# Peptides against a protein of PDB entry 6DSZ, part 7

Target 1, 361 residues: chain A of PDB entry 6DSZ
Amino acid sequence: NYVVTAQKPTAVNGCVTGHFTSAEDLNLLIAKNTRLEIYVVTAEGLRPVKEVGMYGKIAVMELFRPKGESKDLLFILTAKYNACILEYKQSGESIDIITRAHGNVQDRIGRPSETGIIGIIDPECRMIGLRLYDGLFKVIPLDRDNKELKAFNIRLEELHVIDVKFLYGCQAPTICFVYQDPQGRHVKTYEVSLREKEFNKGPWKQENVEAEASMVIAVPEPFGGAIIIGQESITYHNGDKYLAIAPPIIKQSTIVCHNRVDPNGSRYLLGDMEGRLFMLLLEKEEQMDGTVTLKDLRVELLGETSIAECLTYLDNGVVFVGSRLGDSQLVKLNVDSNEQGSYVVAMETFTNLGPIVDMCV

## One batch from the design tools (peptide; made by RFdiffusion4, then SolubleMPNN)

Design b1_p8_4_s1 (from b1_p8_4, 3 letters changed)
Fold by OpenDDE base, seed 2:
Structure b1_p8_4_s1 (fold): chain B 361 residues (1-361), chain A 8 residues (1-8)
Amino acid sequence: as target 1 above (361 residues)
Amino acid sequence: MKLEPLPS
């Protein structure tokens, strides 16, 4: 009996940052198939804290902080529709990952969406939203005392959702999504009623966006609204203001991931399929009444990295580049470019050994 | 171009 010690997965399929281990610690959480790696971000680099085996491939991994929690909780959804909310507990040197809530969110009826699983959390932590099946939006209400994740479905008229996010600054939980119909791609918003278990009309919509619009970024206050990223264009809309740019540099390769740099949503990292790293900048204009409006959008090429599956800004210009296709990296962003015009310096590289072929013998 | 200071 050759016990082939199965090599641990090295390909990264998700990463998030937040305060999971404590209120003070900055953490990096990395999903590698069924494995969750937890790090503390230190001045010396990434300190490993815990590795957790999950009961399936991690499809969604999001940190969130319910009102009155001192630290972030972790929502995980697996590709087999097992959902859990995890809490980190440390007692002296003993480290435990506790399941606060769990449930299976699989439906008996539904067409699994070809674009895969989307999981999102309302910024005010009122609910989790899941796009698992075409024409359905699953809602998990967030209740502190609920150990059993209860979910319900709302019918979505738009069958081909490309991406969806919760908006910031909304009285009711509000989703913004890109969808495709026979006329093209469009952006729409819906308010989600927990009480009535239905959608209400959202604050705005934008019909006939770019044909290759693929990502929605919810922008926090004071700007609010959303950024829509396409192949050729980047657009902003908040109901009152619309702005679009078409920088030629983004046409060379498809943008596939993003991460917010500034807490106020003034800057975002963008990664493309060639491993180019960009900064998207939101230029503000302060009005005489003290309101902040978007003046302009700008994209700057920062440099080249491994092809990012996910990006996470950590601290002090350090970025984790999670790669599925190549080696993951810690990179430093510099204020000044080098002689080659790059702002990116590789600090550490994590070897990707490629796909674990589960040879089920 | 010079980048603006990054969050720390």
Scores: peptide ipSAE 0.198, ipTM 0.879, DockQ to the pose 0.888
Fold by OpenDDE base, seed 4:
Parts: structure tokens; C-alpha cells; sequence
Structure b1_p8_4_s1 (fold): chain B 361 residues (1-361), chain A 8 residues (1-8)
């Protein structure tokens, strides 16, 4: 009986940074197919803490901190629609990953969306939203008083949603999404009523965005609103202010991932299909009344990395580049460019051995 | 659909 020790997956399909192990620890969590790897970020590099096997390919992985929690919880959704909320507990040397909640969120009726599974969490931790099927938005309320998470569906009239996020600073949970219809691509917002289990009209919409608009970035306060990433353009809208840029440098390759650098949403990392790493910068203008508004958007080329499936800023200019197609990397962002004009220095490379074909023999 | 809390 040859126990073929199945080689551990090396291709990264998701990453997230937060405070999962403790309030003080900075963690990097990496999804590699069915495997979750948990690291502590240290001055010396990544310290491995725990590895967790999941009952399926990880499709969504998000950290969130409900009110009164001292550390982040982890939401995971698998490609087979198994959802769980995980908590890290350590007692001395004993490390346990506790499941706070679990369930299957698969619907009996629905067309699986061509753009895959989207899972998002309200910044105020009021709900989880799931786009699993065309014409449906699933809501998982995160109410503390309800030990039972009762998911429900809301009908979404827009059948072809490209991307969706929850907005920041909204009195009610509010989604912003890019969708396609016969007239093109558009951005719309909806408020989500937990009480009535329906959508209400959101604060704004933007019809006829760029035809290849593919990503929504929710911007935190003080700016608020959203960034829409296209092939040729980057746009900002918050209901009161609209701004668009079309930097020629982004036309060379499609931007495929992003990550917020600053907590206030002043900077974002962008990765494209050629492994180019960009910084998107939001320039602020302080008004006489103390309000902060967006003055301008700019994009700067930082350098080249492995083709990112996901990006996460850690600390001190260190970025994790999660790659599915190539080797994942830890890279350092420098203030000064090298002789080649790059601000990126590779610190560590994690070999990708390619897809594990589970040959059931 | 109910997400059941895992027993602690």
C-alpha cells in the first residue's frame, strides 16, 4: 500500500492580512486550494503558526471583527458552498481553530455565475453578502443576539454582476456593484434591509462605465465611495464626487487584483496580468469645514513581481504577492528606485510546483 | 437556510 503522501498545494488562490491569532499579532493567511496557512508577520519574516485542511477548495476568505471581539474572525466559503466562521484560540502550546458557525449555503435553484463566487462582509459587520447565482444575493446576518445564522436570498434584477463590495460609512448596509446589460457595464448601489429582506435604492449609480470595468474597491472614510477599475480607466464615485483617470500605463495589461495599503484608503496596490505592481494614490483636499475630499487619482509603476492572484500589504513596506501561475513572493517596497527604476525588491520566493492533479488511482 | 453554530 503506497501511501502517496499527496503533495501540499503551492499555488495561492487567496490571501488576507489581519489580527487573527491575537489583537497584537499581525497575521498573513494564505489559501492554497483546500489548505489554509496561518503565519505571524515578524521583523525576521513569516513565522508559520498553523495549517488547516478545509473540506473543499477555498473560494472566499475574509477577516472581520464584530463589535466587542478582541481579534478578527475568519469567514471561509468553499467552492462547494460550505461556509464557516473560524476563531483562533491558543492555550499554552495548544492551538485550536474553533468553528463559531458553519453551514452549506447552496441553493436548489439558480444558475452558478460565470464570474464565480463572490463573498463580501459589511465593514460594520452587520452581514455577509454572497453572490453565488445569477439574479440572487444571499445575506447572512451577523447579529450577536442570534446564535443561529439565518441566511436568506434577495432577488437581484441585475443578472450579470461582475464584482460587488459593501460600502463604508453607510447607515444601512449598502452594496456597490458593476453589472453588464445589453447597453454596457454600469455601477449601481443598493441598501440591504435585514428587516424587510429586500433591496432599497442606494445612494448613487453610474451608468455607462468603461466596457471592461471589472473590479470594485470600497473606499473607507473620510473619502467613502468606491473605485472602479477598468482596462483603460480608473474611476472614483461617492455620490457627490466623480473623478476618472486613464493612465496609458495600465492599458498594457489588465489589472486583476488590488489591496489597500493605508487604513484611510489613500493608497492601493494593483497587480496586472504581466506581474507589474502599481500604486494607486488618492490625493486629498481638506476643505475649510474640515471635510476631506478626493482631489486627484494617480498611478505609479513600482516594479515587477510574479503574476499576482492576490496582494496583501503587511507592514514596513513589505507586500505578500500570492501567485497561482508563478512563485509567490515577499517583496519590499523601497522609497528610492534601483538602477532599473524599480521600487520592488524580492525578499523571499515560495516555489510553486504547479497544480496538484488529484489522480484518484 | 440556517448556519448552525458549532457547539463550543
Amino acid sequence: as target 1 above (361 residues)
Amino acid sequence: MKLEPLPS
Scores: peptide ipSAE 0.028, ipTM 0.637, DockQ to the pose 0.013
Fold by OpenDDE base, seed 3:
Structure b1_p8_4_s1 (fold): chain B 361 residues (1-361), chain A 8 residues (1-8)
Amino acid sequence: as target 1 above (361 residues)
Amino acid sequence: MKLEPLPS
């Protein structure tokens, strides 16, 4: 009896950092196809806490903290449109992952979007937004007592959305998105009315952005606004200020992932298709009235890692590099470069065994 | 948490 121990998936398709197990614990959560791995980040490294099997491939994984919660909740959406909100509970040595809410958000009518599933959470936890189908934006209201995830659709005039995020510091939930039409790529904003179940005009738009603009980063206060990542350019816009850079170094390979380092949005990690790791820096200018404005954008090459599918900053210059194509890594970012000019040192490597071909024998 | 200074 060869117990073919079904090899667990090793390719990483998502990772997030937050306070899921407690208010004090720093956690790393890793999505590996249908498996969720939960770690506590310690001075000695990653301590495994729990592994959870999901009823499908994880397509969206986001931590969020509603008002009055002591720790983060986890939103998961599967590739088969099963949504859930999970809570970690520990009582002594007993560890439970509790489903607070669940639902299926599949529509009977709609074209699945070519850019895949996008799931986003409003920074004020008013709603979850889902781009699942062309010409539709699905909204899940976040109410404290809602055991059933109720969703509704709002029609989007823009049929080809590339990426979308909720903005920070908005009175109403506001989305910012890159879309493509026959004239090129553009950036637009909409306010989302939960009451009227419609879009209102957003605070700003930018027509005719770079043709390969592919990612939106929502920037926290005090800066606000969004960063738009292209193949050749990185741009910032907040309605009042526009700034663009075109560093030659980013033209060599496409940026494919990002992660915020500082809570105030002053630094971001960027990963490209060659495994290069960059720091994007937002330089601040403090005005005489105490307002903070963006002075400049800079991009610095830190070094090389495995090709990142996802990045997450942990603490003390430690970064988890989640890789689908190669080995995942824990890396240390140093203040000083090594003899080769790299600021990146590999601390730990997690072997990727590749796609598990489930040969049903 | 104090973030380690990174290259700028």
Scores: peptide ipSAE 0.025, ipTM 0.689, DockQ to the pose 0.183
Fold by OpenDDE base, seed 1:
Structure b1_p8_4_s1 (fold): chain B 361 residues (1-361), chain A 8 residues (1-8)
Amino acid sequence: as target 1 above (361 residues)
Amino acid sequence: MKLEPLPS
């Protein structure tokens, strides 16, 4: 009996940072196909805590903290549409990952979207939103006592959604999305009514954005609104203020991932298809009435890393670069550049052994 | 250009 020790997957397809193990611990969670790895971030590096096998390829992985929870919960959706909400519990040396809720959210009828599965969580934890199929937005209400993930669909008039996020600071759950029609790409917002199970008109829209607009970033307060990332341009809109930049440096390669650095949304990491790491900076202007508005947007080249599938800022200038195509890395961001003009120093490299061909013999 | 201090 050859126990073929199935090689563990090494390609990273998702990562998230939060407080999953405790309120005090900073965690890095890494998705590697069907495997979830949980680390504690320490001054000495990443301390492994637990590995979890999932019943399918992880397609969505998001941390969220419902009102009255002491630590974050984990939402996972697999490529086979199995959804779960996970909780970490530790009792002495015993570590358990508990499924609080689960369900299958597959529809019998629908065209799977070409841009794949998108899963988002309302910042106030009122609902989970899923774009799985063209012309449908699936809503999972978040209720504390609900062990069964009940979902319903709302019809989208916009058939070709490119990306979608929930906005911050909205009285009702509000989505912002990029969509394509015969006239080009556009940005629109909708309020989501849980009661009526329908969309209401959102606070703003932006018609005729860049033709290759591909990503939406929801910006927290005090700025609010969203950033739209294209091939050639980066735009900000919050209903009252619009600002666009077209830095030549981003035209060299497509931006493919992003992560927020500052809790207030003042800085974001951007990664492109060549492994270049950028900082997007939101410059603030304080008004005489104490309101904060966006003054300007700036992009700075930080350096080079492995090609990021996902990025997550940890702490103290440390960034995890999750790579599918190359080795994943822990990198340090320095305040001062080196002699080559790079702000990036590799701290640790995690070898990617390539796609595990599951030879089921 | 110098980066501003990063969140700790």
Scores: peptide ipSAE 0.200, ipTM 0.881, DockQ to the pose 0.887

Design b1_p8_4_s2 (from b1_p8_4, 4 letters changed)
Fold by OpenDDE base, seed 3:
Formats: sequence, structure tokens, C-alpha cells
Structure b1_p8_4_s2 (fold): chain B 361 residues (1-361), chain A 8 residues (1-8)
Amino acid sequence: as target 1 above (361 residues)
Amino acid sequence: MKLEPLPK
């Protein structure tokens, strides 16, 4: 009996950091196709806690903390449109992953979007938003007692959405998105009415952004607004302030992922298709009235890693680099550069054996 | 937690 130990998937397609096991534990969660790996981040490194098999390829994985929860919950959407909300429970040595809510969010009518599945959560945990099909935005209201995920669709006039996020600090849930039409790429905002199940006009728009604008980053308070990342430019907009930079260094390769370092949105990691790791810095200006505004944007090259599919800052300058094309890494960010001018030191490398051809026997 | 200072 050759137990062909089916090789576990090693290619990383998503990662998130938060407090999933407890309010105090820092966790790293890694998606590897149909597998979810849960770690506790310790001073000694990553401690494995649990591995979970999912009923499909993980397409969306997001941590969120509803009002009154002591720890984060996990939202997962699979490539086959199965949605669930998961909770970690430990009773002594017994560890259980509990499904709080589940549902299938597939529509019978709609063109699947070419840019794939996008799932986002409102920062105030009022709703989950899903861009699954062209011309539709699906909303899942987040109610405390709802064991069944109920969803509804809102029609989008903009058929070709590139990326979408919920904004911070909005009275109503507000989305910001990049879309393409025959005239180019544009940024628009909409308020989402849960009561009326429709879009209202958002606070701002920006027509004719860079032709290769590909990512939206929602910025927390006190800055608010959004960052738009293109091939040649990085722009900030919050309705009142616009700022753009075009650092020559980002033209060499396309930025493909990002992760927030500071809770206040002062710093972001950026990864490109050549495995270069950057820091995006938001410089603050404190006004005489105590308001904080964005003074400047700056990009710094930190060093080189494996080509990141996803990035997540852990703690103490440690970053997890999740790679699909290469080996995943734990890296340390240093204050001082090495002799080669790099601020990045590899701490641990996780071998990627490549795509497991699922030979269904 | 205190993040290490970024390179200047």
C-alpha cells in the first residue's frame, strides 16, 4: 500500500494577519488553494495551530471584527461561490473551527468578471461586498444573529471594474473603485443603501486617471480617502485633497500587491512582478486645529524577495511574503542597509514545489 | 508594538 501522500499545496494565493485564535494572539493565516493554515506569531517564529481543508479553492479570505466580538472572524469565499464566516474556538486542548454562517452566492445570470472575484468588508462591519459578475455588486448584510448569509445585487452602470474597496470614516458604507470605459480608466465612489438596496452618489470621483491604474487602497482615519496605484503613478484622493507622485523606480515593474503596516495608514508595503519590496509612506501635516492632512507621498526601495502574490506585516519589522511563483519567505526589515544597500534579510524560506497537478485517481 | 524605524 503505497500511501501516495498527496503532496500538500505549497503555492500561496492569499495571506492575512489578525487576532483569530484569541484577542491577544497575533495570527498568520495562509491560503494554499483549498487549504487554510493557521499560525500563531511568536518571538521564536511561526507556531502551527490548525490546518483546515475547504470545499474549494479559496478566492477571498478576510478577517473582520463585528461590534461585541472579542476576536476576529474569518470570511472565506471559494472560486465556486461558497461563502462562510468562520470562528476559532478552543476548549482546553480541543481546537474547533466553527461555521457561524454559510451560503452560496452564485447567480444564474451574469458574466463572470475577467479580473476575477473581489471580496471586501466594510470597516465598520455593516456589510460584505462582492464583485463577481460584470455590472453587479453583491451585498451581504452583517447581522449578529444571522446563521444564513442573505445576499442581494445592486446594478453597476460601470461594467468593467478593475478594483474596489470600502472607504473608512463614512456615515454610510461607501465603495471606491477603478473602472474602465472606452475613454480610459476612472475612479468613482458610491454610497451603499442597505434599506433601499441601491447606490447613492458618493462623495467624490476622478475621471481620466492613469491608463494602467490597477489597485485601490482605502486609507484609515485620520487621513481617510484612497490611494490609486498605477504603472507610472501613485495618487491620493479624499474628496478635498489630491496628490500624485510618479517615482521613476516603479516604472520598471508592475506593482501587484500591497499591505498596510501602520494601523493609521501611514505606511504600506508594495510588491512588484520582479520581487522588489517597497515602502509607501504617507507624510502627515498637523494643522493648527488639530486635524491631520496628507503632506506628501514617498516610495522607498527596501530590497528584493520572492515574487509576492500577497504580503502581510506581522510585527517587529517581520513580513510574510506569500509567493505563488516562488518560495514564500519570512523576511526582516532592518533600519540600516547591508553592503548591497538592501534593508531586507531572509529569516525563513518555505519551498514551493509548484502546481500540484490534482491527479484525480 | 514599536515598529523599527524605516530607513531614512
Scores: peptide ipSAE 0.026, ipTM 0.703, DockQ to the pose 0.201; fails the geometry check
Fold by OpenDDE base, seed 4:
Structure b1_p8_4_s2 (fold): chain B 361 residues (1-361), chain A 8 residues (1-8)
Amino acid sequence: as target 1 above (361 residues)
Amino acid sequence: MKLEPLPK
C-alpha cells in the first residue's frame, strides 16, 4: 500500500487576519484548497500553529467576533456548501479546533451563480449572508443561544450580483451590492429584516456605475459607506457623499483583490492581475461639528509582488500576499522607496507547486 | 442546519 502522501496544496485561495488563537495573538489564516493553515504573526515571521483538513475546497473564510467572545471565531463555507463556525481551543499543549456550529446550506432549487460563492458577515455579527444562487440571498442569523445554524433565503430581484458586502454603522444589517442588468451595472443597498425575513429599502443606491465595477469594499466608521472598484474608476458613496477617481495607473491591469490596512478604513491595499500592489488612501476632512467626511481618494503604486489572490496586512508594514498563480510572499512596505522606486521588499517567498490534481487512483 | 423554504 503506497500511501502516496498527497502533496500538500500550495496555491492560496484565501487568507484572513485576526485574533483566532487568543485575544492577544495576531493570526494569519491561509486557505489552500481543502487545507487551512493557522499561523501566529511574530516579530520573527510566521509561526505555524495548526493545520486543519476541511471537507471540501474552502470557498469562504471569514473571522468574526460575536459580542461576549474574547477572540474571533472562524466561518468557513466550502464549495460543496458545507458551512461551519470554528473556535480555537488550547488546553496546555493540546490544540483543538472546535466546531461551534455546522450545516449544509445547499438549496435544491437555484442556479449557482456564475461569479461563484460570496459569503459575508455583518460587522455587528448579527448575521452571515450568502450569495450562492442567482436571485437568492441566504441569511444565517448569529444568535448566542442557537447551537444550530438556521438559515433562510430572501428573494433578490437582482439576478446578477457581482459583489456584496455588509455596511458598517447601520442600525439594521444592511447589504451593499453591485449588480448587472440590461442597462449596465448598478449599486444598491438593502436592509435585512431578520424578523420579517425580507429586504427593506436600503439607505442609498447608485445607478449606472462603471460597466466593469467588480468589487465592493465596506468602509467602517467614521466614513461609513462603500468603495466600488472598477477597471477605470474607484468610487465612494455613503448616502450623503459621493466621490469618484479615475487614476490612469489602474487602467493598465484589473484590480482583483483588496484588504483594509487601518481599522478606521483610511487605507486599503489593492492588487491587480499583473502583481502590482497599490495603496488606496481616504483623506479625511473634519467638520466643525466633529463629523469626519471623505475629502478625497488617492491611489499610490507601492511596487510589484506575486499576483495576489488575496492580500492581508499583518502588522508593522508587513503584508501577506496570497497567490494562486505564483509564489505567495511576505512583503515589507517601506516608507522610503528603493532605487527602482518600489516601496515593497520581499521578506519571504512560499513556493507554489501548482494545482494538485486530485488523481483519484 | 434547518433551511427555511423560500418566501412565496
Scores: peptide ipSAE 0.028, ipTM 0.524, DockQ to the pose 0.011
Fold by OpenDDE base, seed 5:
Structure b1_p8_4_s2 (fold): chain B 361 residues (1-361), chain A 8 residues (1-8)
Amino acid sequence: as target 1 above (361 residues)
Amino acid sequence: MKLEPLPK
């Protein structure tokens, strides 16, 4: 009897940082196919707390904190459209992952989008948005008073959405998205009416962005607005201010992931398909009235890592590099460069043994 | 689709 110990998946397909185990603990959550790994970030490194088996490949993993929760909740969507909201509960030595809500969000009608599943959460926790199918935006209301969470679809006129995020600082939940039509790629915003279950006109749009614009980053206050990342350019827009840069260094490889470093949106990590790690910096200008505006955008090359599928800033210049194609890493960002001009030092490497070939015998 | 209620 060869007990083929099915090797646990090692390829990372998602990561997120927040306060899931408690209000005080800083956690790193790692998605490895059907497995969720939960760590506490300590001065000594990553302390494993719990592993959770999911009923499918994790496609979306997002932490969010509804009003009056002391710690973050976890939203997970699987590739088979199983959605859940999870809570960590510890009672002495007993650790439980509580399912607060669950359901299957699959539609009977719809073309699955070629860019895959997108799941986003409103910064004010009013709703979850899902782009699962072309021409549809699914809304899951997060209303506390409603015992029955009913998902609904809103029709999108834009059939080919590339990326979508909720904006910050909006009176109503507002999405910003890159879409493609026969004329090129564009950015548009919509307000989401929960009452009428429709889109209203958003605060701004930007037609004819870069042809390869692929990512939207929602920028928190005081800047607000969004960053649009392309192959050749990075642009900022908030309705009042537009700024674009085209640093030659980003043309060498496609940026594929990002993560916010500062809570105020002053810095972002960017990872490309060659494993280069960049810092995107938002320079502020304080106006005479005390308003803060974006003065400039800068991109700095920090160094090289494994090819990131996902990035998450932890604390004290430590970054987790989640890799699907290579080894995942903990890296330290230094203020000073080494002799090679790199600001990145590998602290720990997690061997990727490749995909588990499920030999269905 | 009904999501099951948040446990109290």
Scores: peptide ipSAE 0.014, ipTM 0.524, DockQ to the pose 0.014
Fold by OpenDDE base, seed 2:
Structure b1_p8_4_s2 (fold): chain B 361 residues (1-361), chain A 8 residues (1-8)
Amino acid sequence: as target 1 above (361 residues)
Amino acid sequence: MKLEPLPK
């Protein structure tokens, strides 16, 4: 009788930061296949708080704070389309993860999208959006009293969505997405009507973006709009301002993940397939009327890390590099470069034991 | 959240 000690998964497939355990605590949440690890970020490093087993591989993990909540709630969607909203509760030393809402969001009809599951949350917490199937956008309204996640589908005319986000600063929930058609890749926006359960025309569109445009970053106010990341270019658009850069350094390897550093959207971390870590900077210009506009975009190479599946800025220049292919890391961003010209110093490394081969015994 | 200055 070989007792196969089921090793815990070590490959990271998602990470998020926020205030999940309390209003004051900064948390790092790490998805490792079917496991969620919850940490408190301290001056001394990551303090483990809880591990949670999920009923499937975590495909989406997002923190959000509905109106009237003191701390963030966690939305999780599994690869088998089980959705839940989780709350952290602590009473003395007793820690409970409470399911506030749950549901299965699988459709009986639909082609699963080749680019996988995308889950997004409206910045004003009005809804969750899910791209699960080609030609469908699933909406989960975020009502305060919903123990059961109710969902509905809106038909998308654009069958091949590459990436989608909710925009900031919109009166109605507004999505921005990159899609592909026979003419190339394009960016479009739609307003989402919860009442009518349909899309309305969004504030802007950009046809014929870079052929390899793969990621949308929604930019907070005061800038607003979105960043579109391609293989060769990074573009910004907000319906009024357009700006594009094509830094040669990003052509060397595909950017695969990003994370916002500044709450106002002035800086983003970018990770590529070679484990290079970049800073994307949005340079502001203050107009005479007090409005802030985008003056320029700049990309700076910070250094090298493990190949990031996900990135999250924590605090005090500390970044968590979640890796699926290599060891995850805590890294420090320094103001000054080392002798090799790197601004990145590894603080801690978390050994990845490789893919858990689910030996179905 | 305390942000460090960017490399110059």
Scores: peptide ipSAE 0.012, ipTM 0.499, DockQ to the pose 0.180

